Peptides against a protein of PDB entry 5A53. Designs and how they scored, part 101

Target 1, 230 residues: chain A of PDB entry 5A53
Amino acid sequence: LVENVKQALFIPGQSCNKNLHDIMVDLSALKKPDMKRFNRKNDIHPFEDMSPLEFFSEKNDCSLMVLMTSSKKRKNNMTFIRTFGYKIYDMIELMVADNFKLLSDFKKLTFTVGLKPMFTFQGAAFDTHPVYKQIKSLFLDFFRGESTDLQDVAGLQHVISMTIQGDFQDGEPLPNVLFRVYKLKSYKSDQGGKRLPRIELVEIGPRLDFKIGRIHTPSPDMVTEAHKKP

## One batch from the design tools (peptide; made by RFdiffusion4, then SolubleMPNN)

Design b2_p12_8_s3 (from b2_p12_8, 7 letters changed)
Fold by OpenDDE base, seed 5:
Order: C-alpha cells, then structure tokens, then sequence
Structure b2_p12_8_s3 (fold): chain B 230 residues (1-230), chain A 12 residues (1-12)
C-alpha cells in the first residue's frame, strides 16, 4: 500500500524573522522527504483571507501548510493549516516562546529520513478539550500521515512528546504545549554479565514551547467528509 | 519555480 503521505508546505510570511526561519528549517527537517519550503516571503494573512493558502495547497499538492509570521502581538507565530480538497479545513496559531532550542543546540545524531515518529501526549485535555484535541489531531496528521496500523516498533527512531504545561480551569488562558523530540538510543548495558538491551531517549531538538493563538475550526460538513475513509 | 511563491491575486 503506497501510503498517501500528506505533504507539507512551509511558507515564510512577510514578517518572517531569522529565528522563525531557523525554526522552520529544523522543524521541516523532521518532515523530510514530504515537505516543501518557499524561499520567498509571502504577504499572507490567513485569518483575513484564506484564498492564497487554498491556492498554494492546490498548486503544490500540499494538504499541510505552515505560515511563519512575527509581530508584537504574535511573536514567532507558526500558523498550522490543513486543507481538504484544497479547501481550508482548520487553522491554528502556535507561537514559539523565546526559550526555543534548535537542532544545533543538541548533539548531532544521525537519523534515517522518512521514519515516522512515535507520539506521546501528556495531559488529559488532549482527549477532552476541543483546542488540544485539534492540536493532537494536527500533529498526528502532520508527522504520521495516514495511520499505518503496524508501527514497526523495529523501525522506531524518534519520539515526539507533546505536553500541556500545567493544569487549567475553564476561563483561564490555555497552557502552552511543550514540543520535544527524542531519538531512541539502543545500547547494550553490561550489567552483571548479561547484556540487557537498554533504550534511552536522547533529546535531539528542536525544543519548542507553543503558545496557543487564534483557531479556525472546520465546519461539521467538512469534518464528516474528511473522516470518510475512501 | 519563482512563480510557485506567488500569491494569487484574489479577484476582487
């Protein structure tokens, strides 16, 4: 079965800065080979006019897009967009906090391109709260593509961890989502003459704390259509 | 192509 892996398009907005560019490069590296990056800045305001994104989706055959913008109100903003039939399905702004770490901040480890990461989600709200459910769905969709039932555990190389930063109540600001990437390091532990396989998680980056911004939710009709498995 | 980075003119 040729997995119809969703392709991602990374778009620098007009206000894209060096930090966002670097973040874009590092995050998009995790999506290789199923990614494209624009080199030119594009003046796109997705919450005002979505039509340019729909055009890019169709023209590039990408159902996933990330727009990189930065302003005083929305610093280091990554707008994640999904399309269905080249129409906007949903959007979410995720602003990267200033404490981010790039791949260069970690020990460089060799990795095989194209291996799908395993995801871990920490926080009950990922299953219950609409916004966090959307985030969970988005990142699963972004990096896994079509759900292959058989995650070959033998091919597991990376773990992406997403954690809701603390508890929250209704009416409170939504806590940040902590995005962490780990590589599984297998080594033989020499404990007591029995070589037991030991697996350790080594952080490889990027490290991103996402502040949640504006959200566009899909229409009920689009939800029904998008969940129809062919 | 350089054209791929162009925003379509929204028909106003």
Amino acid sequence: as target 1 above (230 residues)
Amino acid sequence: SAEDDLIPKTEK
Scores: peptide ipSAE 0.028, ipTM 0.584, DockQ to the pose 0.028
Fold by OpenDDE base, seed 4:
Structure b2_p12_8_s3 (fold): chain B 230 residues (1-230), chain A 12 residues (1-12)
Amino acid sequence: as target 1 above (230 residues)
Amino acid sequence: SAEDDLIPKTEK
């Protein structure tokens, strides 16, 4: 099966600042080589007019987009957009908390570009709550693409961990999603003449806590069309 | 506001 890897486009919004730029650079590094970045700021307001995003999706052949904006109400806001047939499928605002860590805050480790990460999800709501289901689906699409062969386990290098920060009840604000990236290190331990495989996880960054903002969900018709296997 | 309607709330 030829893997159709989804391409991502990172777009600085008009209000993009240095912190967002640095976050964009570090997060997009995980998507290499299947990533493009705009260098110029673009005045885009996705929840007011989606047409510029559809234009960029088609012109750049990218089904994934991330818009970087910041305001008093929505500080360090990463709007994640997915398209299907160059039409908007869904959108979600994920605001990065001030406690973020960049790749430069961690020990530099060599890694192979293009290896797909393994995902771990912590929190029952990733399987039951519509918003967290969308987040789970989004990040899986963003980093794994359409086809995962079981053979990818032999090249496992990175783990992306996503955790829902705490419990919540009906009517309460949705807890943040904690985004963490680890590299796997394999060690051979000699214990009493038996070689036991030891795996260690080393955090490599970036470290991002996402506050959930506005969401656009697809129509039932678009869901049906997007799930039609060719 | 129209903006508040786009912010997911846990189902009441």
Scores: peptide ipSAE 0.037, ipTM 0.641, DockQ to the pose 0.030
Fold by OpenDDE base, seed 1:
Structure b2_p12_8_s3 (fold): chain B 230 residues (1-230), chain A 12 residues (1-12)
Amino acid sequence: as target 1 above (230 residues)
Amino acid sequence: SAEDDLIPKTEK
């Protein structure tokens, strides 16, 4: 079964600014070659009307979308959208904190396009809390696609780390999710005449702290359909 | 195409 890698569409909203554009460019680079970017701003309000996104999903054959918007209430907002059958499956707003770092802020390292990253998740809530479960699912779906083939491990060059920033109790604001990207760097260490392979993680960016915003959850019917293996 | 970047204007 050739698992079709999910394609992502990055959409600048009407309120997209330079920072969001730069973030979009850097984040989308991690999704190459399976990404498209719109160059023009589109006036889309996904929590008010989802029909434009469904249209774009179908027209571009993209089951993943990221809408870049910014307002006073929702600064540097990345709305991640998934579709199933070109209908909205789920959505989540992830607002990038001002402390973000771009790829240009890190040492430039060459990487092979199309390599699937390994994910690490830090925080029990990724497995227990509905919102963080959705985030985990989203990012795994976004960057890995459906197949975790062992062959992907052999080509592993990147690690994406997602960390819940601190503990929280019920009723408290949800902590940010810290998004970090590392490259595996292999060194031949000459220690005592034995070349031991040393692997180091080098942060390559982007560095994004996500504040969680609004969420749209799928209907039970869509969940059932989406989990039906063909 | 450049057209792909446009939300179809719902003709009112």
Scores: peptide ipSAE 0.010, ipTM 0.529, DockQ to the pose 0.026
Fold by OpenDDE base, seed 3:
Structure b2_p12_8_s3 (fold): chain B 230 residues (1-230), chain A 12 residues (1-12)
Amino acid sequence: as target 1 above (230 residues)
Amino acid sequence: SAEDDLIPKTEK
C-alpha cells in the first residue's frame, strides 16, 4: 500500500512578517520532505474568497495549506486549510501567542527527516467538542496522513503534545491549544555496573500557543465524499 | 457579521 502522504504548502500572506516567516520555517521543518514553501507574499483572504487557495492546491498538488498573515485583530495568524479534490474541505485560524519559541531557542539535536511523530492530546474536549475535534483531526492528518494506527516503536523519534489550556464552560471563549514538540532521547544509564536503557523526552521546538480564530466546516456532502474509501 | 458567525463558540 503506497501511503498517500498528504503534501503541505506554506504560503506567506501579504501581511507576513519576519516572526511569522520564522515560525513558518520551523513548523514546516516538521513536515519535511512533504512540504513546499512559497517565497513570495500572496494577497489571499480565505474567508472572503477561497478560489486562490483551491487554485494553489491543484497547481501544487497539495491537500494541506497554511497561510501566514498578521493584523492588529489577528496577530501571528496561521490559517490551516485542507482540500478534498482540490476544493476547500475545512479551514481554521490559529493565532500564535507572543510567547512562542523557535527551534533556535532550544538545544540543537540531530533528527531523521521524514519520521512520523506520535501525538498526545490533553483535554477531554479533543474528543467531544467539534472545534477541538477538528483541531485534533487536522494535526493528525497534517503530520501522519492516511497512515495506519500502527506506530512503529523502532521509528519513534518525535512526540507532539497538544494541550487545551484549562477548563471552559458554555458561552466562554475557547481556551488556547498548547503545541509542544519533543524528541525521544535514548541513552544507556550506568547504574551499578548495569547498562539500563533510558528514554527521556527533550523539548526541541517550536513552542506555540494557539488562539483559535475563525473556522470553516465542510458541507455534509463533502464529508460523505471524503469518508468514502476509494 | 458574517465574520462573527465563523468564530467558534463553546456551544458548538
Scores: peptide ipSAE 0.036, ipTM 0.653, DockQ to the pose 0.032; fails the geometry check

Design b2_p12_8_s4 (from b2_p12_8, 6 letters changed)
Fold by OpenDDE base, seed 4:
Structure b2_p12_8_s4 (fold): chain B 230 residues (1-230), chain A 12 residues (1-12)
Amino acid sequence: as target 1 above (230 residues)
Amino acid sequence: SEEDDLIAKTKL
């Protein structure tokens, strides 16, 4: 099957700072080779006017975008955008907490570019709550694209873990999503003449705790159009 | 005003 891999565009906003730039570089490295980055700051306010993002989606042939902004109210904000037919499908603000770790904070490991990660989701709300369902869908789309093919375990290199930080009730603030990246290491242990395969997960970064911000949801009509298989 | 990036190339 020819995999239609969704392309991502990373956009520094006008308020982008060094920390956001470093986070952008590290997160976008996981999307290689299917990633573009702007080098200049762009004055985009997606919750006020979406038209610049639709323009960039079309001109760069990218159905995924990440806008990097920071303000007093929305510090270290990554706005994730999806488009369908170069029109805005959905948006979500994910603010990176100050406890983040970069790839440089972990032991450097060699990896093969272009291998798709396996995902793990921890928390029942990823299957039941609309916001966490959107987050799950977004990250699966971001790293896997449209291919539903079973990942060959022999080619499995990376695991991305997403965890909801604690329980919550209706009307309470939504818990953070803990984003973690691991590399699989296979070892052969010889115990008493029996070779047992041992697999270890080694964290490789980045480590990001996402606080949920503003959300734009698609219209029912756009949902129907986006799910039409050609 | 800083000129906005309009088109970026794929990064490997």
Scores: peptide ipSAE 0.026, ipTM 0.615, DockQ to the pose 0.027
Fold by OpenDDE base, seed 1:
Structure b2_p12_8_s4 (fold): chain B 230 residues (1-230), chain A 12 residues (1-12)
Amino acid sequence: as target 1 above (230 residues)
Amino acid sequence: SEEDDLIAKTKL
């Protein structure tokens, strides 16, 4: 079954600034060619009215959306939205901390567009805690390319690392999620006449620390229907 | 794209 590659739509909100625009450009570059981006600001408040996002999902044939907004309470906010049948499935606010790095802050490396990244998750809560399970599911779904039956190791150029920043107990604020992107670089090490292939991870950006905000969870019925699709 | 911006304008 060729799973249809999920298309993403990036939307600048009314409060989108230069920093959020630059973050949007860099993050969306990792989703090429399966990405659309609006150039104009749109006045959308997804936790107040979801209907504009459902309309955009249908009209653009995008089951993934990212809304870029900023306020005093929710600075550098990326709202990640998934739809099912062009209806809102889930939403999560991920606020980018001020210590972010853009692709321009790293050594420029050439990479092939459209290659599926490998994911790594650090922190037990990604498998146990409902919020972190949603984040894991979202990012795997967002960057899921064509399931080529060949895990072509030859196609593995990128690693996305997601780390929970420290331990936490029940009732404590949820730690940030550290988002990092690496390129696999093959070196021919000429050590002692044997060419040993050495692979190194080189950070390429963007570097984003996500503070968790508001969440919308799907109805039990929508969960059941979404899992029935092969 | 220009088309995407047109779709956005039609909704607003």
Scores: peptide ipSAE 0.026, ipTM 0.643, DockQ to the pose 0.029
Fold by OpenDDE base, seed 5:
Structure b2_p12_8_s4 (fold): chain B 230 residues (1-230), chain A 12 residues (1-12)
Amino acid sequence: as target 1 above (230 residues)
Amino acid sequence: SEEDDLIAKTKL
């Protein structure tokens, strides 16, 4: 089975800043080799006109896109876009909080390119609340591509943790999503002459706290078509 | 790549 791994395109918007560029570089490194990055800024306003993104999706054969923009209202904004048949399926704005950490802020660890991360989701709303369900779906789709049942535990190198930052009630602002990346580090513990395998999680970055912004949800028809296995 | 940027721009 050739895994039809979804390709990602990272697009600097006109308002892309140095912080967003650095975040883009680090986050896209986790998607290697299945990513492209534009070097030129593009004047794209996806919630006003989606046509440029549909065009980029088709031209680059990328069903995943991330637009990097920043404004006073939407600082360090990563708009995550998915397409189906090169048409916009869904979009979500995820604004990176100022407390972000880059890969350079962590101990550099060697990693194998192309290993799929394991995901962990903390917060019941990831299964019940429409917005967090979309976020869960998006990140699973972004980093795993098609679900191969055989996540061989032997190939597990990375864990991506996504946590909803606290509880919330109806009508309250949606809590941030805490994005964390860990490497599994195997140690041989020499306790009592028996070498027990010890596995530790080591944070490797980037560390991103996502504030939720605007959302575009798919039409019911597009949901039905996108879930049809070819 | 810069080439990918150009390929994307040529149809806009």
Scores: peptide ipSAE 0.027, ipTM 0.631, DockQ to the pose 0.030
Fold by OpenDDE base, seed 3:
Structure b2_p12_8_s4 (fold): chain B 230 residues (1-230), chain A 12 residues (1-12)
Amino acid sequence: as target 1 above (230 residues)
Amino acid sequence: SEEDDLIAKTKL
């Protein structure tokens, strides 16, 4: 079963600013060619009314959406939305910390569009804690692209690293998730007349530290329907 | 192609 590549829609909210726009542009570049962006601001409040997002999902044929908003309480907020059958499946607010870096802050490297990233997850909570399990699922789903059976090591260009920032106990605020993007750089090292292949990870950006905000979890019925393979 | 924001196409 070739799973159709999930399309993403990036939506500037009414409170979207220049910094969030720049973050949107850079993060969405990693989802090319399977990405659309709106240029106009849209007054959407997904935790109050989900209907506009369901409308956009259906009209754009996008099962992934990212709403860009900023307020004093929720600065640089990226609301990630997934739909199933054009209905809201889940939502999560991820607020970008002020220490972010854009692609322009890194050395320009040639980038092949449409290659699948490899993911690395650091922190046991990605497998045990419901919120971090949702984040892991979301990012894998967001960037997975076409399921090729070929572990095409030849096609591995990017590594996305997601790290939980420190340990936490029950009832404590959830630590940030550190989002990092690396490119695999292959070069021949000349050591003593032997050309040895060397691979290095080079950070390419964007660099984002995500603070976790509000969450909407799917109903048990929607979970059952979404796991039914047609 | 300017991806017409769907809100703009419904007003035309």
Scores: peptide ipSAE 0.025, ipTM 0.597, DockQ to the pose 0.027

## One batch from the design tools (peptide; made by RFdiffusion4, then SolubleMPNN)

Design b2_p13_3_s1 (from b2_p13_3, 4 letters changed)
Fold by OpenDDE base, seed 1:
Structure b2_p13_3_s1 (fold): chain B 230 residues (1-230), chain A 13 residues (1-13)
Amino acid sequence: as target 1 above (230 residues)
Amino acid sequence: SSEEDLIVRSKPL
């Protein structure tokens, strides 16, 4: 049995501001049609009490959640949550740096809703370091979309690039993750009378630099259950 | 590990 496409719920926290609202709108647009947004602010503190998020997961049938909060210590904070059986599986705080760009900051390009993005990961730590492995897993899971039998290369319109910002040693602060979204543009290049297909990557936004915050990891038993294949 | 091995189920089997 192939699991149905995971639904995402975007939740404004009590401290959600205009910038976070705009970021939420733009990021959630990439998850259409498999996305819900709350219009009302909710007072949720997931690292103090997870029960309200488990309730929202079950009530909305959403196994992916994003909580939008902002404080002096955790400015522009996006808490990404996954559930397993409507229980918290993992959580990670990703704080958006002030240099962010919205979709409105780029040339508007038409895109088809519901197409699966291709991911690219830059940095060896995505395959070795536990925090960056969790980020890689989260974003692949979040944007997986429908399982098409063919990776329909003909349907590929978007590339999401995730880059670790520089090298780091053990005990150093974890570098930011640079989130970039590109559209594939096919051009017919007239070179020497042969129309060669030229493909260009054009940035479409949003542009987000994520600072890593607090993390919650699943129990070993929950990992085993969540990785069971039919 | 395939990218598929990084994806977790949302519900029990």
Scores: peptide ipSAE 0.520, ipTM 0.912, DockQ to the pose 0.825
Fold by OpenDDE base, seed 3:
Structure b2_p13_3_s1 (fold): chain B 230 residues (1-230), chain A 13 residues (1-13)
Amino acid sequence: as target 1 above (230 residues)
Amino acid sequence: SSEEDLIVRSKPL
């Protein structure tokens, strides 16, 4: 049995401001059509009480959630949540740095809604370090979309690049993750009568640098159940 | 681990 496409719910927290709202709109545009957004602020503190998120997961049939909050300690905080059987599986706080760029900061390009992005990950820690492995898993899961048998190059429109910002040693603060979105643009070069196809990567936004915050990890039993294949 | 091992189910089997 193939599982249905995971739906995402974007939730403005009580401390959500205009900048976070704009970031929410732009990031959620990449998850269309498989997304919902709340128009009202909700007072949710997921690291104190997870029950409101489990309720929203079940009520909206959304196994992906993003809570938008901001404080002096956790500015521009996007809490990414996954559920299993409408229970919290994992959570991670990703705080957007002030140098962010919105879709409006880039040349407006038309794109087909619902196409699966290609991912690129830069940094060995994405394969070895537990936190970066969780981030890799989260983003691959979040943007997986429909399993189309036609992974045909003809359907590839978007590249999402995730880069660990520099090297680090054990016990050092975890480097930021640089999130970048590109569109593949095909050009016909008119060089010397032979039209050679040229492909270029064009950044389309949003541009987000994520600082890692608090993490919740699933129980070993929930990991075992969530990885069961039919 | 393959990319498939990084994907988790949202519901029980």
Scores: peptide ipSAE 0.550, ipTM 0.922, DockQ to the pose 0.778
Fold by OpenDDE base, seed 5:
Structure b2_p13_3_s1 (fold): chain B 230 residues (1-230), chain A 13 residues (1-13)
Amino acid sequence: as target 1 above (230 residues)
Amino acid sequence: SSEEDLIVRSKPL
């Protein structure tokens, strides 16, 4: 049994501002057609009460949620939530740094909606450190799209790059995660009468530097159940 | 860990 494509719900919180709205629009565009957005602000505090998110997960049939909030302590905060059986599985706060770029800041390129992005992860901690493992899992799950048996190279239009910003030691603040989106451009280079296929990566946005905030981790029992394969 | 091992189901089997 292949699980259906996970649907994402983007929720503006009460403190959602224009910048977060614009970020929400651009990031959610990468999740089309498997995305819903609320137009109304909702007063949700996921680390105080998770029940409203569980309700929204079930009511909207969305196992992925992104809550957009902003405060002095947690500016431009995107809380990413996953559910298992419409119960909270995990949560992570990813605060967007002020240096963000929107899709409008890049050259508009035509892209096909619904194509699965290829991911690249830069930094050993994505495979070793529990927080970065969660981030890797989250983004892979969030943008997985339809299970195409063939990652037909012909169907590859987008690369999402996630980079840990520098090295860190135990007890140090966790480095930001640099989120970048590229489109593959195929050029026919005419080099001396030989048409060599050249592939170039062109940044298309959004460009987001994520500061890691609070995390909720699943219970061991939920981990076991959520990783069961048929 | 394969990418597949990082994928979490949304619903029980």
Scores: peptide ipSAE 0.472, ipTM 0.899, DockQ to the pose 0.806
Fold by OpenDDE base, seed 4:
Structure b2_p13_3_s1 (fold): chain B 230 residues (1-230), chain A 13 residues (1-13)
Amino acid sequence: as target 1 above (230 residues)
Amino acid sequence: SSEEDLIVRSKPL
């Protein structure tokens, strides 16, 4: 089954600032060509009223949305939204820490647009804890592109790494998720007349540390409907 | 916000 590529919509909120705009530009560049960005600020409060996001999902045919907002309580907040049948499926607030790096902070490397990244997840909680399971599912869904049965290894260009920053116990604040993007570089090493293929990972950005905020989870019925294969 | 306000704001960069 070839699933249609999910389209992403990036939305500046009313409180969107320059730093969030720059982060939005860089993160959305990884989703090209399957991305739209709004140029105007929108007064949207998704945890108070979800209806404006459902309207944008339908009107733009986008099942993925990212709302950019900033406040004293929720600085550099990226709200990731998924829809199913243009209705809100899930939402998560991911606040970008002040130590972020933009693509301009790294050595510019040429890359092909539209190639699927490989993902790596570090931390057992990505497979056990509900919140980190949602984050894993979201990012896989966000960057997956067209489902092909064969991952063309010849097309492997990028790795997205997601790491849980340390261990935690029940009742403790959830650790940040470290988002990193690498390009694969192949080198021919000549060791003793044998050319061994060497692969190196080079960080290309953006570099984002996500603090977890508010979450909306789907109803059990909506989970069942969203997992039905057409 | 009105539906019209949302449509006007839905223009891509």
Scores: peptide ipSAE 0.026, ipTM 0.637, DockQ to the pose 0.026

